Peptides against a protein of PDB entry 3NZW. Designs and how they scored, part 121

Target 1, 212 residues: chain A of PDB entry 3NZW
Amino acid sequence: TTTLAFRFQGGIIVAVDSRATAGNWVASQTVKKVIEINPFLLGTMAGGAADCQFWETWLGSQCRLHELREKERISVAAASKILSNLVYQYKGAGLSMGTMICGYTRKEGPTIYYVDSDGTRLKGDIFCVGSGQTFAYGVLDSNYKWDLSVEDALYLGKRSILAAAHRDAYSGGSVNLYHVTEDGWIYHGNHDVGELFWKVKEEEGSFNNVIG
Target 2, 222 residues: chain B of PDB entry 3NZW
Amino acid sequence: QFNPYGDNGGTILGIAGEDFAVLAGDTRNITDYSINSRYEPKVFDCGDNIVMSANGFAADGDALVKRFKNSVKWYHFDHNDKKLSINSAARNIQHLLYGKRFFPYYVHTIIAGLDEDGKGAVYSFDPVGSYEREQCRAGGAAASLIMPFLDNQVNFKNQYEPGTNGKVKKPLKYLSVEEVIKLVRDSFTSATERHIQVGDGLEILIVTKDGVRKEFYELKRD

## One batch from the design tools (peptide; made by RFdiffusion4, then SolubleMPNN)

Design b2_p19_1_s2 (from b2_p19_1, 16 letters changed)
Fold by OpenDDE base, seed 3:
Structure b2_p19_1_s2 (fold): chain B 212 residues (1-212), chain C 222 residues (1-222), chain A 19 residues (1-19)
Amino acid sequence: as target 1 above (212 residues)
Amino acid sequence: as target 2 above (222 residues)
Amino acid sequence: MIGSFTGAFAVTKVPGMYE
C-alpha cells in the first residue's frame, strides 16, 4: 500500500493506490483505500483492510452523530481523535491500521491527521503511509512546495503514488486521486498504473530503468 | 495447543452479468486427503434473491450462513418485509465477520445477486469482513488457479485489439448467462484436474430478476 | 492452521504491522 496526503495553498491532495495482498497473493487491484466519511472529510486505509474499512466506516457514523447532536460538522481534530481513542482501546489486541483523516472545516481549514493502531496521532502537512511510503516521499519531498498550483499538486500526488507502485510490490493497481477544498472533496479519477506509467514515462522521459 | 480450525477444501466462484449473477461451488468436502462427502452443497439461497457461500472451514461457513439467514429474517421483521438489498446484505455480513475479528470465521465469503438497479452484483469478503463489489471472484482451495483465468476471460486482462500493437485494450462487455456458465464449468473442470480438494460435483446458482435457479454438473470423482 | 489463516487476510501493507 501507498497512501499520501499533503496540504498546499489550494487545500489538500489525497492519493492512494488500490492493491491489496495476502502474502504474495494479489488479493485485489481495485480496493478503495479512501473512505468518504462526509463531503468534507476523507479517511485513508493502510494495514488490515477489514480493520480500516470497518472502523473508518464506524467513524463515519460517529461523525454523522456529531453533526446531528451539535448541528455542525465535526472538526478534523475531533474526528481523528475519535478514531485514535478507539484504536487506543484496542491497543494490544492486534489491530493493524495506518490512517490519515483529511478534511476541511471553517475553524481549522484544510487539516490532516495521521492515526495508527499503535496509538500515534499526529497533525501535519505531509504524510505518506504504507509499504511504499518511502518511495512516495522520495518524489513528493523533492517537488513539494506550498505554492503548488492545483494542477501541479494533483499531478505530484499521482506521480508520487506511481513511483511507489513501480518500486513497491505491495502497491499498484490504480491511483485514486482527491482534492479537498473548502467546498469539500473532489474525486479526480481512477488512474490505472499500467497506462499511467507509460504515459508518464513518455511525457517526462522518466523511468529509464524500464525499456519499452 | 488450541487449534479449532479445520479446512474442508472446495472452491467457489462468483460472476456478475448485466442482469444476472452466478455463484458456483463444488460439492466435495474433504479433510486433508480424505473425502468426507462427494455431495455437500456450500452455495445457498438466503432469500431476497441473495445467494451466499462461505468456503473454507465448513463448520464456520455453515454458522455464518445460518447467521445471515437469520439476519434476513429479522430484517423483514424490523422493516415491514422490505427486501434486503445486496449492498445492505454485504454490510451486514461485514458486521457478522468482524464481530469475530479476534476469533475469525475461517472462510472466504462470496455473495451474489442483483443491485437496486437490477444489475448483477458479486461481493467478496476476507475472513474478517473487508469487502468489495467485483465482477468476478474465486475463493477457496483452487482460487489461485481460477482467479487469473477469470481476470483474463471476464475482465479481459492482458487482451488487446488485434492490429493495435497492444495499444488498445479489449473493451469490457458483459457476458451472457450462457457464456458465464461455460466459464464456470471450464474453471471447475480445470481446477478439479489440478487440485485434490476440488471435484465430485458442481452446483451453480443463477440469480435473475425472476429468482434463483440451480444447475448441477458432475465433476471428476478422483 | 491459525498462522496460515491469518495469511488469508486482505492487507494494505504497512511495514511492521501485523497481517
Scores: peptide ipSAE 0.053, ipTM 0.772, DockQ to the pose 0.105
Fold by OpenDDE base, seed 5:
Parts: C-alpha cells; structure tokens; sequence
Structure b2_p19_1_s2 (fold): chain B 212 residues (1-212), chain C 222 residues (1-222), chain A 19 residues (1-19)
C-alpha cells in the first residue's frame, strides 16, 4: 500500500493506490483505500484491510452520532482522537492500521491527522503511509511547495503514488485521487497505473529505467 | 503450536452479470489427501435472493453461514419482513467475521445476488471481514489457478482491440448467463485437473429476479 | 487454505488476510 495526503494553499490532496496483497498473491487491484466518512472528512487505509475498513467505518458512525447529538459536524481533531483512543485500547492485540484522517471544518481549516495502531497520533502537513511511503516521499518532497496550483498539486499526488507503484511490489493497480476544500472533498477519478505510467513516461521523459 | 484449524479444500467462484449473478462451488470435501465426501454442498441459498459460500475450514464455513441465515431471520423480525439488500448483507457479514478478529473464521467468503437496481452483484471477504464488490472472484484451494483466468475472460485483462497496436483495450461488456456458465464449467474442469482438492461435482447457483436456480455438473472423481 | 488465503491480507496468523 501507498497512501499520501498533503496540505497546500488550495486545501488537501489525498492520493492512494488500490492493490491488496496476501503475501505474494495480489488479492485485488481495485480496493478502495479511501473511506468517505462524510462530505468533508476522509480516512485512508494502510495495513490490514479489514482492520482499517471496519474501524474507519465505525468511526464514520461515531462521527454521525456526534453530528446528531451536537448539531454540528465533528472536528478533524475529535474524529482522529476517537480513532486513536479506540486503537490504543487494542494496543498489543495485533491490529495493523496506518491511517490519515483528512478534512475541513470552519474552526480548523484543512487538517490532516496521522493515526496508527501503535497509538501514534500526529497532526501535520505532509504524510505518506504504507510499504511504498518512502518512494512516494522521494517524489513528493522533491516537488512540494505550499503555493502549488490545484492542478499541479493533484498531479504531484498522483505522480508520487505512481512512483511508489513502480518500485513497491505491494502497491499498484490504480491511483484514486481526492481534493479536499472548505466545500468538501472532490473525487478526481481512478487512474490505472498501467496507462498512467506510459503517459507520464512520455510526457515527462521520466522512468528511463524502463525501455518502451 | 496451537492449530485449531482444518482445511477441507474445495474451490468457489462468483461472477456477476448484468441482471444475474452466479456462485459456484465444487462438492469435494477433503482432509489432507483423503476425500471425506464427494458431495458436500458448500454454496447455500440464504433467502432474500442471496447466495453464500464460505470456503476453507468447513466447520468455520458452516458456522458462519448458519449465523448469517439467522441474521437474515432476525432482520425480518425486526424490520417487518423487509428484504435484506445485498450491500446490507455484506456489511452484516463483515461484522460476523470481524467479531472473531482475534480468532478468525478460517474461510474465504463470497456472496452473490442482485443489487437494489437489479444488477448482478458479487461480494468477497477475507477471513477477518474486509470486503469488496467485484465483477468476479475465485476462492479456495484453486483460486490461484482460476482467478487469472477470470481476469482475462470476464474483465478482459491484457486483451486489446486488433489493429490498435495495443493502445485500445478490449471494451468491458457483460456476459450472458450461458457464457458465464461456460466459463464456470471450464474453470472447474481445469482446476480439477491441476488440484487434488477440487473435483467430484460442481454446483452452480444462479440468482435472477425470478429467484435462485441450481445446476449440477459432474467433475472428475479421481 | 494457504493458497486461498495467500490472496488475502495476512495481518494475523491466519493465512489469506488482505493487506
């Protein structure tokens, strides 16, 4: 898995691959590693597919209950804290989760929290999470600027996941791309890695380790 | 080392069509290299036009299917005989599986039916309850032999339009029920030839708007 | 089952779990 999220002047970019594996077996090429919690809040999934899918769906329910009780959308801080507290209760039980809670509230603005099954909860501007995270960071860190245009930021997110899909055997399939603004998240499509790779190679003159 | 699990072999396969879905399984039950039964069905009609199979350790599979059937019954009691939708069934099964997260059911679960729009639907689960709606899925002993075949023949992976120099993929299209049944039969006959835990019989459940139909075919009995 | 579960994420000691 490779997931990433970063803040920039235009909000938040979230990009993830779609490959699931069981050892050396490619279980699926079409896994949805972004959970749409509500129109303003996203969760990403890395590690155990069931752990992430189950508990992030549960988190969605908790967020909805908050809205019903408090008559206000839950903050990104509070949502991430609920998840963090939950996984901390299971510390040592063997959960495998690396997640980013990404969203926008009027109070917080665009916000990203990293939460993992070790009990770590971090607020930050840039995170890559998964077996391919270092490959994604290599591209993302080299090109990241706060002042990126929305178009450039979307491309950078997509391109970083592509790099990870290329080098990490456990990442691939497609890139799912999201842009989060104050008006909520916008889905920017599913991009097949096979097609995307050749397109990017041609347009950039990159990936010269592969002879086309 | 504590090993509470057995492996009863077998293989299951689900394929969704446009207005139908198919879930098939062989009828061989085996322990190691000893055939326990040549006819032990593992694909079940669970009501509400939902068919289910949980392949792997048969004791766990049977337990899971029984729990789901009970869940369907209780759903009717609690919701004035409302039909359980296939997507709600998938969510319910996730909870059944994940409820045993730290002592999982040792099974690969597939359900098939129609979605609320009348389109064919197949959902597959890992042992702890991650699930995805897919066009096709193989599970069990010979899944690794069948799944690549399904990728090629159902989803047309690695197929291109002639004369396009590999630039235009073969377009996705739904298969007819006859075409799907042919693929299922070919899959299982081929798997039987290469895997000792697959064989004896093939039971296919076909779900349409008119209900569940069953077909049976003989497989190699070696 | 190992073959069946080899396709699933093996996050637990149970083969076949998806990751």
Amino acid sequence: as target 1 above (212 residues)
Amino acid sequence: as target 2 above (222 residues)
Amino acid sequence: MIGSFTGAFAVTKVPGMYE
Scores: peptide ipSAE 0.377, ipTM 0.794, DockQ to the pose 0.099; fails the geometry check
Fold by OpenDDE base, seed 2:
Structure b2_p19_1_s2 (fold): chain B 212 residues (1-212), chain C 222 residues (1-222), chain A 19 residues (1-19)
Amino acid sequence: as target 1 above (212 residues)
Amino acid sequence: as target 2 above (222 residues)
Amino acid sequence: MIGSFTGAFAVTKVPGMYE
C-alpha cells in the first residue's frame, strides 16, 4: 500500500493506490483506500483492510452523531482523536492501522492527522503511509512546495503514488486522487497504473529503467 | 498441537451480470486427504434474493450463514418485512465477521444478488470482514487458479483489440447468463483437474429479478 | 495457527505492522 496526503496553498491532496494483498497473493486491485466520511473529511487506509474499513466506517458514524448533536461538523482534530482513542483502547490486541484523517473546517482550515494502531496521532503537512511510503516520499519531497498550483499538486500526488506502485510490489492497481478544499473534497478520478505508467513515461521521458 | 480451525476445502465463484448474478460452489467437503462428502452444498439462498457462501472451515461457514439468515428474519420483523438490500446485507455480514475479529471465522465469504437498481452484484469478504463489491470473485482452495482466469474472461484483462499494437483494450461488456454459466463450468472443471480439494459436483445459483434458480453439474469424482 | 491466520487477511502493508 501507498497512501499520501499533503497540504499546500490550494488545500489538501490525497492520493492512494488500490492494491490489497494477502502474502504474495494480490487479493484485489480495486480496493477503495479512501473513506469519504463527510463532504469535508476523508480517511485513508493502510494496514489491515478490515480494521481500517470497519473502524473508519465506525468513525464516520461517530462524526455524523457529532454533527447531529452539536449541529456543526466535527473538527479534524476531534475526528482523529476519536479514532486515536479507539485504537489506543485496542493497543496490544493486534489491530493494524495506518490512517490519515484529512479534512477542512472553518476553525482549522485544511488539516491532516496521521493515526496508527500504536496510538500515534500526529498533525502534519505531509504524510506518506504504507509499504511504498519511502518511494512516494522520494518523489513528493523532491517536488513539493507550498505554492504548487492545484494542477501541479494533483499531478505530484498521482506521480508519487505511481513511483511507489512501480517500485513496491505491494502497491499498484490504480491511483485514486482527491483534492480537499474549503468547499469539500473533490474526487479526481481513478487512474489505472498500467495506463498511467506509459503515459507518464512518454510525457516526462521518465522511468528509463523500463524500455518501452 | 490443538488447532481450532479445520479446512474443508472447496471453491466458490461469484460473477455479476447486467441484470443477474451467479454464485457457484463445488459440493466436495474434505478433511486433509479424505473426502467427507461428495455432496455438501455450500451456496445458499438466504432470502430477499440474496445468495451466500462462506468457504473454508465448514463449521464456521455454516455458523456464519445461519447467523446471516437469522439476521434477515430479524430485519423483516423489525422493519415491516422490508426487503434487505444487497449492500445492507454486505454491511451486516461485515459486522458478523468483525464481531469475531480476534477469533475469526476461517472463511472467504461471497454474496450475490441484485442491487437496488436491478444490476447484478457480487460482494466478497475476507475472514474478518473487509468487503468489496466486484464484478467477479473466486474464493477457496482453487481461487488462485480461477481468479486469474476470471480477470481475463470477465474483466478482459490483458486483452487488446487486434491490430492496435496493444494500445486499445478490449472493451468491457456484460456477459450473458449463458456465457457466465459456461465460464463457471469451465472454471470448476479446470480447477477440479488441478486441485484435489475441488470436485464431485457443481451447484450454481443464479439470481434474477424473478428469483433464485439452481443448476447442478457433475464434476470429476477422483 | 491463529497467529499465522493473519496471512489470510487482506492487507495494505505498512512496515512494522503485523499483517
Scores: peptide ipSAE 0.061, ipTM 0.778, DockQ to the pose 0.108; fails the geometry check
Fold by OpenDDE base, seed 1:
Structure b2_p19_1_s2 (fold): chain B 212 residues (1-212), chain C 222 residues (1-222), chain A 19 residues (1-19)
Amino acid sequence: as target 1 above (212 residues)
Amino acid sequence: as target 2 above (222 residues)
Amino acid sequence: MIGSFTGAFAVTKVPGMYE
């Protein structure tokens, strides 16, 4: 798995691969590793697929309850805290989760929290999470700037996941790409890694380690 | 060392068509190398045009299916006989599975039916309740043998249009029910040849707007 | 088998996380 999220002048980019594995078995190439919690809030999944899918869906319900109760959309901080508190209660039980909660509220602006099953909760500008995270960081860190255009930011997110998919055997399938703004998230498509790879290679002249 | 789980082998396969879906399973029930039964159906009509199979440890599978059937019943009671949609069924099954997250059902679960638009739908679950809607899925003992075949024949993976130098993929299209049945039969006959835990009989449940139809085919009994 | 069974879970890999 490779997931990433980063803040920039235009909001948040979220990009993830879509491969799931069970040992050496590729269980799926089409896993939805971004959970659309609500129109303004995204969760990413790494680790146990069921753990992430179940609890982030649960989180969505909690967020909805908050809205109904408080007559206001939940903050990213609060949403991530709910999840963090939940997984902390299960500390030692064997949950496997590496998640990012991404959203844009008027109060907070564009906000990303990292939450994992070890009880860690971090606010930050850039996170890559998964077995391919180091590969993604290599590309992302090298090209990241706050002042990226939306177009460039989207491409950078996509390109970083592609790099990870290329090097990490546990990452691949496709890139799912999101842009989060104050008006909510926008889905920017599913990009098959096979097709994307050749396109990028041709356009950039990159991936010269591969002949073709 | 105590092991609460058994493995009863078998294989299941789901494929979604345009306006139908199929869920198939062999009828062999086995423990290790000993055949317990040559005809033990493992694919079930659960009502509301939903078919289900939970393949692996048969005791767990049967328990899960029973719980789901009961869930369907209660859904009708609570919601004025409203038909349970396939997507809602999938969510329900996730909760059934994840409810035993720390003592899981040792099963690979697949359900098939029609979505609310009348399109074929197949949902697959891991033992603890992660689920995905897919066009096809194999589960069970010979899943590793069949799934790559389905990738190639249902989703046309690694197939390209001739004369395009591998640059144009074979276009995706729905398969007819006849084509799907052929694929299912070929899958199971092939799996039977290479896996001792698959064989004896093949039962296919076909879901259409008109209901659930069952077909049965003999498999090798070796 | 329990040990083998745990390997049947779908996982999106994270280094150091339990599978």
Scores: peptide ipSAE 0.056, ipTM 0.759, DockQ to the pose 0.104; fails the geometry check

Design b2_p19_1_s3 (from b2_p19_1, 14 letters changed)
Fold by OpenDDE base, seed 1:
Structure b2_p19_1_s3 (fold): chain B 212 residues (1-212), chain C 222 residues (1-222), chain A 19 residues (1-19)
Amino acid sequence: as target 1 above (212 residues)
Amino acid sequence: as target 2 above (222 residues)
Amino acid sequence: MIGSFTGPFSVTKVPGMYE
């Protein structure tokens, strides 16, 4: 798995691969590793697919309850805290989760929290999470700027996942791409890694280790 | 060390068509190399046009299916005989599976039916309840043998239009019921040849708007 | 060792969680 999220002047970019594995077996190439919690809040999945899917869906329910009770959307901080508190209660039980809670609220602006099953909760501007995270960081860190255009930011997110998919055997399938703004998240499509790879290689002249 | 799980082998396969879905399973029940039964159905009509199979440890599979059937019953009681949608069924099954997250059902679960738009739907579950809607999925002992084949024949992976130098992928197209049944039969026939835990019989449940029909085919009994 | 659930546990490997 490779997931990433980063803040920039235009909001948040979230990009994830879609491969699921069970050992050496590719279980799926089409896993949705972004959970759309609400129109303004996204959760990413790394680790145990069931753990992430179950608890982030649960989180969605909690967020909805908050909205009903408080008559306002839950903050990203609060949403991430709910999840963090939950996984912390299961500390030592064997949950496997590396998640990012990404969203936009009026009071917080664009916000990203990293939450994992070890109980770590971190606020930050840039996170890559998964077995391919280091590969993604290599590309992302090298090209990241706060002042990226939306187009460039989207491309950078996509490109970073592509790099990880190329080098990490546990990452691949496709890139799912999101842009989060004050108006909510926008899905920017599913990009097959195979097609994307060749396109990028041709356009950039990159991936010269692969002879086409 | 106490192992609470057995493995009863077998293989299941789901394929979604445009307006139908198929869930198939062999009828062999085995422990290690000993055949317990040559005809033990493992694909079930659960009502509301939902078919289900939980393949792996048969005791767990049976338990899960029973629980789901009960859930369907209760759903009708609680919601004035409302039909349970396939997506809701999938969610329910997730909860059933994840409820035993720390002592999982040792099964690969697949359900098939029609979505609310009348389109074929197949949902697959890992033992702890992660699920995905897919066009096709193989589970069980010979899943590793069949799934790549399905990728190629259902999803047309690695197939390109002739004369395009590999630049144009074969377009996705729904398969007919007849084509799907053929693929299922070929899949199981092939799997039977290469896996000892697959064989004896093939039961196919086909879900359409008109209901669930069953087909049976003999497999190798070796 | 609870036998390797050969079922596709979609474990998206996070580094470090492999026992």
Scores: peptide ipSAE 0.051, ipTM 0.745, DockQ to the pose 0.103; fails the geometry check
Fold by OpenDDE base, seed 3:
Structure b2_p19_1_s3 (fold): chain B 212 residues (1-212), chain C 222 residues (1-222), chain A 19 residues (1-19)
Amino acid sequence: as target 1 above (212 residues)
Amino acid sequence: as target 2 above (222 residues)
Amino acid sequence: MIGSFTGPFSVTKVPGMYE
């Protein structure tokens, strides 16, 4: 798995691969590793697919309850805290979760929290999470700047996942790409890694370790 | 050491068509190298045009299916006999599976039916309740043998249009019921030849708007 | 521990997490 999220002047980019594995077996190439919690809040999944899918869906319900009770959208901080508190209650039980909660509220602006099953909760501008995270960081850190255009930021997210998919055997399938703004998240498509790889190689003159 | 799990072998397969879905399973039940039964059905009509199979440890599979059938019954009681949609069924099954997250059902679960638009639907579950809607899925002992075949023949993976020098992928299209049945039969026949835990009989449940139809075919009895 | 039955759980591998 490779998931990433980063803040920039235009909001948040979220990009993830879609491969699930069971040992050496590729269980799926089409897993949705972004959970749409609500129109303004995204969760990413790494680790146990069931753990992430179940509890982030549960989180969505809690966020909806908050909205109904408070007549206001839940903050990213509060949403991530709910999840963090939950996984903390299960500490030692064997949950496997590496998640990012990404959203945009008027009060907070664009906000990313990392939450894992060890009880860690971190606010930050850039996170890569999963077995391919180091490969994604290599590309992302080298090209990241706050003043990226939306187009460049989207490409950078996509390109970083592609790099990870290339080097990490546990990452691949496709890139799902999201842009989060004050108006909510926008889905920017599913990009097959096979097609994307050759396109990028040709256009950039990159991936020269592969002869094609 | 306490080992509460067994492995009863077998294989299941789901394929979604345009206006139908198929869920198939062999009828062999085995422990280690001993065939317990040559005819033990593992694909079930659960009502509301939903078919279900949970393959792996048969005791767990039977328990899960029973719980789901009961869930369907209660859904009718609580919602004025409203038909349970396939997507809602999938969510329900997730909760059944994840409810035993720390002592899981040792099964690979597949359900098949029609979505709310009348399109064929197949949902696949891991033992703890992660699920995905797919066009096809193989589960069980011979899943590793069948799934690549399905990728190629249902999803047309690695197939290209002739004369395009590999530049144009074969377009995705729905398969007919007849084509799907043929693929299912070929899959199980092939799997039976190469896997000792698959064989004896093949039961296929076909879901259409008209209901659930069952077909049975003999497999090798070795 | 009963939890050690590693069924084919779909794991999206996070580094350091034991299957």
Scores: peptide ipSAE 0.048, ipTM 0.759, DockQ to the pose 0.106
Fold by OpenDDE base, seed 5:
Structure b2_p19_1_s3 (fold): chain B 212 residues (1-212), chain C 222 residues (1-222), chain A 19 residues (1-19)
Amino acid sequence: as target 1 above (212 residues)
Amino acid sequence: as target 2 above (222 residues)
Amino acid sequence: MIGSFTGPFSVTKVPGMYE
């Protein structure tokens, strides 16, 4: 898996691959590794597919309950804390989760929290999470700046996942791309890695290690 | 070392059509190299036009299917005989599986039916309850032999339009029930030739708006 | 963290689970 999220002048970009594996077996190429918690809040999935899918869905329910009880949308900080507290209760039980909670509230603005099954909770501007994270960081860090246009930021997110898909055997399938703004998240499509790779190679003159 | 799990072999396969879905399984039950039964059905009609199979350790599979059937029953009691939708069934099965997250059912689960729009639907599960809706899925012993075939023949992977120099993919289209049944039969006959845990018989459950139909075909009994 | 997401080093690997 390779997931990433970063803040920039235009909000948040979230990009993820779609490959699931069971050992050396490619179980799926079409896994949805972004859970849409509400129109303003996203969760990403890395590690155990069931652990992430189950508990982030549960988180969605908790967020909805918060809205009903408090008559306001839950903050990104609070949502991420709920998840963090939960996984911490299961510490040592064997959950495998590397998640990012990304969203926008009026109070917080665009916000990203990293939460993992070890109980770590971190606020930050840039995170790559998964077995391909280092490959994604290589591209992302080399090209990141706060003042990216929305178009350039979307491309950078997509391009970083592509790099990871190229080098990490556990990442691939397609890139799912999101842009989070004050108006909520916007889905920017599913981009098949097979097609995307050749397009990017041609347009950039990159990936010269592959003779196409 | 304590190992509470067995492996009873077998293979299952689901394919969704436009207005139908199929879930098929061989009828061989085996332990190691010993055939326990040549006719032990593992694909079940669970009511509400939902068919289900949980393949792997048969004891776990049977337990899971029974629990789901019971869940359907209680759903009717609690919701004035409302039909359980296939997507709701999938969510329910996730909870059944994940409820045993730390002592899992050692099975690969597939369900098939029609979605709320009347379109064919197949959902597959890992042992601990991650699930996805797909057009096709193979599970069990020969899944590694069959799934690549389905990728090619159902999803038309690596197929291109002639004369386009590989630039235009073969368009996705739904298969007819006859085409699907043919693919299922070819899949299982081929798997039987290459895997000792697959064979004896093939049972196919076809789900349409008119209900569930069963078909049976002989496989090699070697 | 990378090791936790790789098959060989997963301390809680359920056989057949998707990652």
Scores: peptide ipSAE 0.399, ipTM 0.795, DockQ to the pose 0.183
Fold by OpenDDE base, seed 4:
Structure b2_p19_1_s3 (fold): chain B 212 residues (1-212), chain C 222 residues (1-222), chain A 19 residues (1-19)
Amino acid sequence: as target 1 above (212 residues)
Amino acid sequence: as target 2 above (222 residues)
Amino acid sequence: MIGSFTGPFSVTKVPGMYE
């Protein structure tokens, strides 16, 4: 798995691959590693697919309950804290989760929290999470600027996942791309890695380790 | 050291069509190298036009299916005989599986039916309850033999239109029930030839708007 | 974190679970 999220002047970019594996077996190439919690809040999944899918769905329910009780959307801080508190209760039980809670509220603006099954909760501007995270960071860190245009930011997110898909055997399938703004998240499509690779190679003159 | 899990072999396969879905399984039950039964059905009609199979350790599979059937029953009691939708069934099964997260059911679960729009639906689960809706899925002993074939023949992976130099993919299209049945039969006959845990019989449950029908075919009894 | 996200070496891996 490779997931990433970063803040920039235009909000948040979230990009994830779609490969699931069971050892050397490619279990799926089409896994949805982004959970749409509400129109303004996203969760990403890395690690155990079931752990992430189950608890982030549960988180969605908790977020909805918050809205019903408080008559206000839950903050990204509070949502991530709920998840963090939960996984901390299971500390040592063997959960495998590397998650990012990304969203927008009026009071917080665009916000990203990293939450993992070790009980770590971090606020930050840039996170790559998964077995391919280092490959993604290599591209992302090299090209990241706060002042990126939305178009450039989307491309950078997509391109970073592509790099990880190329080098990490456990990442691949497709890139799912999201842009989070004050108006909520916008889905920017599913990009097959095979097609995307050749397109990018041709347009950039990159990936010269592969002879077309 | 004691292993609480067994492996009873077998293989299951789900394929969704436009207005139907198919869930198939062989009828062989095996432990190690000993055939326990040549006819032990593992695909079940669970009501509400939902068919289910949980393949792997048969004891766990049977337990899971029974729990789900019971869940359907209680759903009717609690909701004035409302039909359980396939997506809700999938969510329920996730909870059943994940409820044993730390001592999982050792099974690969597939359900098939029609979604709320009347379109064929197949959901597959890992042992701990991650699930995905797919057009096709193979599970069990010969899944590794069948799944690539399904990728190619159902989802038309790596197929291109002739004369396009590989630039135009073969378009996705729904398969007819007859075509799906052919693929299922070919899949299982092929798997039987290469895997000792697959064989004896093939039971196919076909879900349409008119209900569930069953077909049975003999497989090699080696 | 990286090690825990690798399928073959995950100490939290349930047999057959997807990662």
Scores: peptide ipSAE 0.401, ipTM 0.798, DockQ to the pose 0.187; fails the geometry check

